# Peptides against a protein of PDB entry 7BDX, part 306

Target 1, 212 residues: chain A of PDB entry 7BDX
Amino acid sequence: EMGAAACTLLWGVSSSEEVVKAILGGDKALKFFSITGQTMESFVKSLDGDVQELDSDESQFVFALAGIVTNVAAIACGREFLVNSSRVLLDTILQLLGDLKPGQCTKLKVLMLMSLYNVSINLKGLKYISESPGFIPLLWWLLSDPDAEVCLHVLRLVQSVVLEPEVFSKSASEFRSSLPLQRILAMSKSRNPRLQTAAQELLEDLRTLEHN

## One batch from the design tools (peptide; made by RFdiffusion4, then SolubleMPNN)

Design b2_p28_2_s4 (from b2_p28_2, 15 letters changed)
Fold by OpenDDE base, seed 5:
Structure b2_p28_2_s4 (fold): chain B 212 residues (1-212), chain C 212 residues (1-212), chain A 28 residues (1-28)
Amino acid sequence: as target 1 above (212 residues)
Amino acid sequence: as target 1 above (212 residues)
Amino acid sequence: MEATEKKNEEVLERELPRRRDRSLLAAA
């Protein structure tokens, strides 16, 4: 209980750039993000058994952790920190996104995807995550999720790759061969306007790349 | 472990006034400080048995909580919040300070005394804590501590009472009758310069009040 | 129904005369 409450407060205040700088300027940041990865991993591994109530203190704690990671990744120095000093956390997030089944732990998936998207704004971050083994299959796995918010953030991450020629060129063959085009086309017809727009824009970006 | 790390980060960033305002501006502050009191109480009650290693995750967690309370109390809106909305926490801190033996849990005592001192900067806060049952005996109990930092913060809290005629007048009889003058005189000769100065200044303040 | 003007109880912050009497920060 107390840990979840403290972590929730830390999440709330981490929306400030100054707070993120203060977190990263301390000697505790490395340890915090290391333990964060371990805690998130332990939580996801525990889900395969008991129906952990989504409103449990443990769930709230892990959501707050993922929220903190997202907010840290939202600023340049935070991205640089994660990419340079907490790559294991990025690897953990990628792994956990692969371990979660479609429809499972949607809120955590969204937060983790938001963090990866934020990291992808950094070119070094984008290179790192896109070069991770199984990255492209992971994107398609996540795009199979029935949740529109999960799919939205996957499409944004895909777009972040597509918009970077240096990164996209390395994966272009695998990307083109495995692209779930029919799924993306279906999303472009979604009643969710955010998902619809993201899918349409990605389809336009992909068409532009085929003509060049 | 993770809870302690998160709480330590929250403590670190709570040194900022803007962070304190953000903590208090949320809907989670009341619950957080309620649980804080309970957590600190549970920790102190657990000390009567096993030698809890001072470096335990639990100890670090409670230190961080006490640090957060101190830093919240360091600003006007934080004091006003504690005095108006978290009086139970103040009562808990006073109780815990009485329950701890001389030399026991020095770091926690220091942090709790710092928080009470900060609260005492608010006139309503000073009135509230000074009107607490057993407040004056508690001050003398704490002043019996062998630790110079504990004694220093007790002297500061005593001074905060002495410097407020409206509050001091109500307790002046009890204060004068129970004043550990010989102990304060001994502290005025301490090799610790901070303790020495605080004791000397308090003795001067007390002499000034006797002449008026 | 008279809107009771909640008198902003002026946060009665004490001006403590000496530097030692300022608020204390606990360093983490």
Scores: peptide ipSAE 0.161, ipTM 0.798, DockQ to the pose 0.030; fails the geometry check
Fold by OpenDDE base, seed 2:
Structure b2_p28_2_s4 (fold): chain B 212 residues (1-212), chain C 212 residues (1-212), chain A 28 residues (1-28)
Amino acid sequence: as target 1 above (212 residues)
Amino acid sequence: as target 1 above (212 residues)
Amino acid sequence: MEATEKKNEEVLERELPRRRDRSLLAAA
């Protein structure tokens, strides 16, 4: 309980750039993010058995950790820190996103996807995550999720790749051959306005790239 | 481990007034400080048996919690919050300071005494803690500690009471009858310059009150 | 609300004449 409460407060204040800088300026940041990855991994591994109650202190703790990672990645210096000094955490997030089944731990998936999207704003970060083994198959796996928010954040991450010619060119063949176009087209007709807009924008970006 | 790491980061950033305001502006502050008191109490109760390693994750966690309380109390809005909404935590701190033996958990005592001193800057806070049962005996108990930092912070808290006529008048009889004058005089000759100065200043304040 | 809370906070703050640093921060 206490750990979850403390971590939740830290998550709340991590929305400030100055707080993120203070976290990263300390000698404790590396240890914190190392343990964060391990804790998230341990939690996800525990899910293969007992339906851990979604509202458990453990779940809330892990959500707060993922939220902190997201908020750190929302700041330029935080992205640079994660990409340079916490690559193991990025690897862990990618792995955990692959290990989770459709509909499983939706909130955690969203936070992890948001963190990866934020990292993708950094060119080095985008290069790093896009060069991870199975990255493109992972995107399509995640896009099969029934949850609109999961799908939204997948589409945003896909768009982040598509909008970077240097990165997209390396994966363009695999991307074009495996693109779940019918799924994206279905999302462009979604009743969820955020998902609808994201799918439409991505389809426009893809069309623009086909004409060049 | 992870909880201690998160709490330590929160402690570090809590030195900022803006972070304290952000913590207190959330709906989670009450729960956090409630659980904080319980956690500190549970830790101190566990000490009566096994010499918990001073460097344990649990000890570090409790130090971080006490540090957060201190830093919250260092800010005017934080003092007002603690005095109005977290009185149980103040009661717990007073109790734990009484339960700990001389030389036991010196670092925790210092942090708790710093928090009480900070609370004492608020007039309502000073009234509240000074009206607690056994407050004056507790001060003398704590002043028997062999640690110079513990004694320093006790002297500062005593001075905070002495410098408030409205509060001091209520306890003046008990205070004068039980004052460990010889102990304070010995501290005024300490090789520790901070302790020496604090004891000298308190002796001057006491002399000024005897002439009025 | 904030201005009224600040005013109430100021009224509750004690002037401790001898102490430059009115409050103590705990370094982490």
Scores: peptide ipSAE 0.143, ipTM 0.796, DockQ to the pose 0.033; fails the geometry check
Fold by OpenDDE base, seed 1:
Structure b2_p28_2_s4 (fold): chain B 212 residues (1-212), chain C 212 residues (1-212), chain A 28 residues (1-28)
Amino acid sequence: as target 1 above (212 residues)
Amino acid sequence: as target 1 above (212 residues)
Amino acid sequence: MEATEKKNEEVLERELPRRRDRSLLAAA
């Protein structure tokens, strides 16, 4: 309980750039983000047993951790820190996104995908995550999720990859051969306006790449 | 472990006024400070058993909680919040200070006394804590501590009471009758310069009150 | 490219007159 409450407050205040800088300027940042990855991993591994209530203290705690990572990644110095000093955490997030089934822990998936998207704004971060083994298959696995918010954040991450020629060129063949085009086209017709727009924009970006 | 790490980071960033404001502006502040009191109480109650290592994760967690309370109380809006909305926490801190023996948990005592001193800068806060049952006996109990930092913060709190006529007048008779003058005089000769100065200043303030 | 995403924001409370601006910070 108390740990979750403290972590939730830290998550809330981490929306400030100055707070992110303060977290990173401390000697405890490395340890914190190391343990963060382990804690999230332990939580995801525990899901294969009993139906953990989504509203459990443990779930809320892990959501707060993922929220902190997202907010840190929202700042340029935070992205640089994660990409240079917390690669294991990024690897863990990618692994956990693969371990979760479609419809499992949607809130956590959304937060993790938001963090990866934020990291992808950094060119080194984008290179690192896109060069991760199984990254493209992982994106398609995640895009099979029935949750519109999960799919939205997958599409945003895909767009971030597609819009970077240096990155996209390395995976263009695999990307083109495995692209779930029918799924993205279906999303472009979604009743969810955010998902609809994201899918339309991605389809436009992909068309632009075919003409170049 | 993870809870202590998160709480320690929250403590570190709580040195900022903007962070304190962000903590208090959230809907979770009340719950957090309620659980804080309970957590500190549970920790102090656990000390009567096994020698809890001062460097335990639990101890560090409780120190971080007390540090957060102190830093919140360092800000005007934080004092107002504590005095208006978290009186139970203030009562808990007063109780815990009474439950701890001289020489026990000196770091925690220091942090709790710092928080009470900060609260005492608020006139309502000063009135509230000074009107607490057994407050004057508690101050003298705490002043018997062999730790110079504990005694320093007790003297600062006593000075805060003495310098407010509206508050001091209500307890002046009890204060004068029970004042450990010889102990304070001994502290005014301490080799610790901070303790020495605080004791000297308090003795001067007390002399000024005798002439008025 | 969309802006960076952030979660949770909180709002500020009331002020009272200060006597001595000698508040103590607890260093972490």
Scores: peptide ipSAE 0.135, ipTM 0.790, DockQ to the pose 0.071; fails the geometry check
Fold by OpenDDE base, seed 4:
Structure b2_p28_2_s4 (fold): chain B 212 residues (1-212), chain C 212 residues (1-212), chain A 28 residues (1-28)
Amino acid sequence: as target 1 above (212 residues)
Amino acid sequence: as target 1 above (212 residues)
Amino acid sequence: MEATEKKNEEVLERELPRRRDRSLLAAA
């Protein structure tokens, strides 16, 4: 399918900062990202529990779209664009992460979580996503996933919230009351070194906040 | 349509040499350009003479594809890739230029002619396209188009052949016998300055060849 | 011959301040 092929190439080249700037410097970026969210949503809604489509052209297309969003969000101007001009896409990503069951569309979850993490590097982005309704429950829902990469990027997103006192203070009570501490402790003992490190770092950051 | 949007963004960023290198450095370039030719061919075959679809998502998609091919061919490594690895696409472009009537799909003709001109900067590319069956008649068919941009890029492609003695010598008799000299002379008097210049330059190049 | 034809030339944007430099890229 030609769309999937084009989108995959666009994903590949979007790893460059200059390409992200070029994408955003055009008049077509707004339309692209508006349709991106709708396409991703349509795909997730079409998933009637059948695992079958992971290798389809449509799946590849949606993965490429999520990859593009991630790579755009990896750049400072890309984050600012997403936060200022594509909030509906961020809302869609948050919603889709909630709509997907544990173990469902793991690759897509990873890419979407990577995009949200990248957005969270921007203070406006962090404020926006953390103030989204159900954000904290969503983090714990995602942390229940059996996939280590999903859990890794959830922990990174949690860490991004925890490391911003201005944002963390707004949800600190809910965060502390619902924190799956035993799950994070288990992850800090994971044989997956990336997950282990992320869980350890988060536990260190949480301990620092308890002493302040 | 998401495919058209992605393809349009890819077209925009393909103006960069580094992006072209990135596209070609991946394992997906071959598949992309193979599908590109098929998609363009399918579009042209669907044109049952109805002028209606010029603003459709499909038309925009095909224009973006032709734009990508043009931009890839604008780079030395891109030309070498097309000539070595995507000859079927070049054959398709030549065929589609013949299948389109005068005044039909002018934008697509322009983009395809630009791509062939860019390919013609490569000696292998020039040899390949000029040795294609019906190449000279195709040039004259395209030069009969009422559109000045179509005619401009035809003249540039003709000039590219004329300026390469090794290539021109193989077709010189056919070229001289079929050359629409009166049409080129009329274009050298065009009120369109780009067309006028291209026709004048070609006439100068032709005169130089008659004296050698 | 060096007179290549291109479509859609674009201009670049300025970088905005980041909270941390730990961005993630998604390889295609």
Scores: peptide ipSAE 0.033, ipTM 0.772, DockQ to the pose 0.072

Design b2_p28_3_s1
Fold by OpenDDE base, seed 2:
Structure b2_p28_3_s1 (fold): chain B 212 residues (1-212), chain C 212 residues (1-212), chain A 28 residues (1-28)
Amino acid sequence: as target 1 above (212 residues)
Amino acid sequence: as target 1 above (212 residues)
Amino acid sequence: SELEQMARELELQSRELRAKELKALEEA
């Protein structure tokens, strides 16, 4: 309980750039993010047995951790830190996104995807995550999620890859061969306006790349 | 482990006034400080059995909690919050200081005393803590601690009481009758310059009050 | 550069999206 409360407060204040800088300016940041990955992994591994209530202290704790990572990745120095000093955490997030089934831990997936999107703002971060083994299949796996918010953040991450020629060129063949175009087209007709817009924008970006 | 890491980071960033305002601006602050008191109390109660290594994750967690309280009390809005909305926490700190033996949990005692000193900057806070049952005997009990830092912060808290006529007048009779003058005099000759100075200043303040 | 401007716009969009979504996740 106390851990979840402390972590939740830390999440709330991590929305500030100055707080992120303060977190990263200490010698404790490395240890914290190392344990963060382990804690998130332990939580996901525990889901295969007991249907943990999403409202559990443990769930709230892990959501706060994922929120902190997202907020850290929002800041330039935070992205640099994650990409240079906490690659294991990024690898863990990618792994966990693969381990989770469609509809499972939706809130956590959204936060993790938001963190990866923020990391993707840095070219080095985008390169790192896109060069992760199985990254493209992972995107399509995640795009099969019934949750519109999960799909939205997947589409945004896909767009980040597509909009960077240096990154897209490395994966262009695999991307084109496996692209779930019908799924993206279906999302472009979604009643969710955010999902609809994101899918339409991505389709436009893809068309532009096919003509070049 | 993760809880201690999160709490330690929260402690570190709580040195900022803006972070304290952010902590207090949310609906989660009340719950956090409620659980804080309970956690600290549980820790102190656990000490009667197993000599917990001071370097335990649990100890570090409780130190971070006490540090957060101290940093919150350093800010005007934090003092107001503690005095108005978290009196139970202040009562807990006072209780725990009484329950701990001389030489026991020195670091925790120092942090708790620092928090009370910070609360004492607010006249309402000073009134509240000084009107606590057994407050004066508690000060003398704590002044028997072999640790110079504990004694230093006790002397500072005593000074805060002595320097406020409205507060001192209410307890003046009890204070004068029980004052461990010989102990304070001994501290004024301490090799610790901080303790020496604090004891000398308090003795000067007491002399001024006796002549008025 | 156009790239820096796009990066800033993406950062702003990400920040705006995050502020709304993280707040919504805390309230749920």
Scores: peptide ipSAE 0.040, ipTM 0.813, DockQ to the pose 0.053; fails the geometry check
Fold by OpenDDE base, seed 4:
Structure b2_p28_3_s1 (fold): chain B 212 residues (1-212), chain C 212 residues (1-212), chain A 28 residues (1-28)
Amino acid sequence: as target 1 above (212 residues)
Amino acid sequence: as target 1 above (212 residues)
Amino acid sequence: SELEQMARELELQSRELRAKELKALEEA
């Protein structure tokens, strides 16, 4: 309980750039983010057996951790830190996104996808995550999720790849061959305005690339 | 482990006034500080049996909690919050300072004393803690500690009482009758310059009061 | 070259300018 409460407060204050700088300026940042990955992994591994109540202290703790990672990645120096010093955490997030079934731990997926999107703002971060084994299949796995918010953040991550020619060129063949175009088209007609916009923008970006 | 790491980071960032405001501006602050007191109490109660390693995750967690309370109390709005909304935590800190033996959990004592000193900057806080049952005996119990840093912060808290006539007048008889003057005089001759200065200043304040 | 460095800085700036950073707000 106390750990979850402390982590939740840390999540709340991590919305500040100055707090992120303070977190990263300490000698404890490396250890914290290392344990973060392990804790998130342990939580996801525990889900296959016992229906952990989504409202458990453990769930709240993991949500707060994912929130902290997202907020750190929302800052330039935070992205630099994650990409340079916490690659194992990025690997863990990618793995966990693959381990979770469609509809499972939706809130956690959203937070993790938000973190990866923020990391993808950094070209080095985008290169790292996009070169991860199974990255493209992972995107499509996640895009099959029934949750609109999950799909929204997947589309944003896909867009981040598509908008970077240096990164896209390396995976363009696999990307084009596996692209769930019909799914994206369906999302562009969604009643969810955020999902609709993201899908429309991605379709526009893809059309622009086909003419080049 | 993760809880202690998160709490340690929260402690580190709580040195900022803006972070303290952010912590207190949330709806979770009350719950956090309630659990903080309970966690600290549980830790101290566990010490009577098993020699908990001072370097345990639990110890680090409790130190971080005490540090957070100290940093919150270092800010005007934080003092207001503690005095108005978290009196039980203040009661707990006072109790725990009494429950710990001389030389036991020195670092925790220091942090708790620092928090009480910060609270004592607020007149309402000073009134509250000084009117607590056994407060004066507690000061002398703590001043018997062999640790110079414990004694330093006790002397500072004593000084905070002595410098407030409205508060001092209520306990002046008990204070004068029980004052360990010889101990304070010995501290004024300490080789520790911080302890020496604090003891000298307190002796000067006491002399000023005897002439009024 | 200074030009390549400027081009990289411009590309970095362009990417950063296009990217709307996401903050994870705690749901009440």
Scores: peptide ipSAE 0.201, ipTM 0.824, DockQ to the pose 0.026; fails the geometry check
Fold by OpenDDE base, seed 5:
Structure b2_p28_3_s1 (fold): chain B 212 residues (1-212), chain C 212 residues (1-212), chain A 28 residues (1-28)
Amino acid sequence: as target 1 above (212 residues)
Amino acid sequence: as target 1 above (212 residues)
Amino acid sequence: SELEQMARELELQSRELRAKELKALEEA
């Protein structure tokens, strides 16, 4: 309970760039993000058995952790820190996104995808995550999620890859061969306007790349 | 472990006034400080049995909590919050300071005394804590601590009372009758310059009050 | 070199300017 409360407050204040800088300027940041990955992994592994009530202190704690990571990744120095010093956390996030079933832990998936998207703003971050083994299959796995918000953030991450020729060129063959085009086309017709727009933009970006 | 890490980071960033405002601006602050008091109380009660290693995650967590309270109390809006909305926490701090033996939990005592000192900067806060049952005996109990830093912060809190005529006048008879003058005189000769100065200043303040 | 570091910072800034950073807000 107390840990969750403290972490929730830390999440709230981490929306400030100055707070992110303060977190990263301390000697405790490395340990914090190391333990964060471990804690998130332990939580996800615990879901296969017990109906963890989504409103549990543990769930709130993990959501706050994922929120903190996202907010840190929203800042240039935070992205640099994660990509340079906390790659294990990025690997953990990628792994956990693969381990979660469609419809499972939607809020956590969204937060983790938001963090990866923010990391992808940094070219070094984008290179790192896109070169991760199974990255492209992971994107398509996540895009099979029934949740529109999960799918939205997957499409945004795909777009980040597509918009970077240096990254896309390395994976272009695998990407083209495995692209769930029909699924993306279906999303472009979604009633969810954010999902619809993201799918349309991605389809336009893909068409532009085929013509060039 | 993770809770302690999060709380430690929150402690670090709470040194910023803007972070304190952000903490207090949220709907989670009341719950956080309520649980803080409970957690600190539980920790102190657990000390009577097991040699809690000072370096335990639990100890670090409680130190961080006390640090957060101190940093919140260092800000005007934080003092107002504590005095208006979290009086139970102040009562808990006073109780815990009384329950701890001389030489026990020195770091925690220092942090709690720092928080009370910061609260005492607010006249309403000073009134509240000084009107607490057993406040004067508590000061003398704490002043019996062998630790110079504990004694320093006790002297500072005593000074806060002495410097406020409205507060001091209510307790002047009890204060004068129970004042450990010989102990304060001994501290004025301490090799610790901070303790020495604080004791000297307090003795000067007391002399000034006797002449007026 | 200092120039290469500045160039990398500028490239980072250009990409960052094009990307909308996502803030995770606590849902009430």
Scores: peptide ipSAE 0.196, ipTM 0.825, DockQ to the pose 0.028
Fold by OpenDDE base, seed 1:
Structure b2_p28_3_s1 (fold): chain B 212 residues (1-212), chain C 212 residues (1-212), chain A 28 residues (1-28)
Amino acid sequence: as target 1 above (212 residues)
Amino acid sequence: as target 1 above (212 residues)
Amino acid sequence: SELEQMARELELQSRELRAKELKALEEA
């Protein structure tokens, strides 16, 4: 309980750039983010057994952790820190996204995807994530989620890859051969305006790449 | 472990006024400070049994909590919040200071005393604390501590009372009758320069009150 | 070349400028 409350407060204040800088300027950041990955992993591994109530203290704790990671990645120095000093955490997030089934832990997925998207703003981060083993299959697995918010964040991450020629060229063959075009087309017709727009923009970006 | 790490980070960033304002501007502050008091109380109650190693994760967690309270009380809006909305926490801190033996949990005592001193900067806070049952006996109990840092913070709190006529007049009779003058005089001769100065200043303030 | 490095830095800046950073707002 107390730990969850503290993490929730830290999450709230981490929306400030100055707070993120203060967190990273200390000597405790490395330890914190190391334990964060382990804690998130332990939580996800515990889900296959007992129906952990989504509203449990433990769930709230893990959401707060994922929120903190997202907000850190929303700042340039935070992205640099994660890509240089906390690669294990990024690997963990990618692994956990693969371990979760469609429809499972939607809120956590969204937060983790938001953090990966933010990391992808940095070219070094984008390279690191996109070169991770099984990255392309993972994107398609996540895009099969019934949740519109999960799909939205997957599409944003895909767009981040597609818009970077240096990165896209390395995986272009695999990307083209496995692209779930029908799924993306279906999303472009969604009643969710955010999902609809993201899918349309991605389709336009893909068309532009075929003509070049 | 993870909870302690999160609290430690929150403690570090709470040194900023803007962070304190952000914490208090949210809807989670009340819950956090409520649980804080309970957590600190549970920790202190656990000490009478097993020698909890001073460097345990639990100890570090409680120190971080006390540090957060101190930093909140260092800000005007934080003092107002504590005095208006978290009186139970202040009562808990006073109780815990009474429950701890001389030489026991020195670091925690110091942090709690610092928080009470910060609260005493606000006249409403000073009134509330000084009107607490057993406040004067508690001060003398704490002043018997062998630790110079504990004694220093007690003397500062005593000075805060003495320098406020509206507050001091209510307890002046009890204060004069129970004052451990010999102990304070001994502190005025301490090799610790901070303790020495604080004791000398208090003795001067007391002399001034006798002449008025 | 220094020009290629400057171009890469400008492209990096352009990427950062185009990317809308996502903040995780605490759901009340």
Scores: peptide ipSAE 0.196, ipTM 0.823, DockQ to the pose 0.024

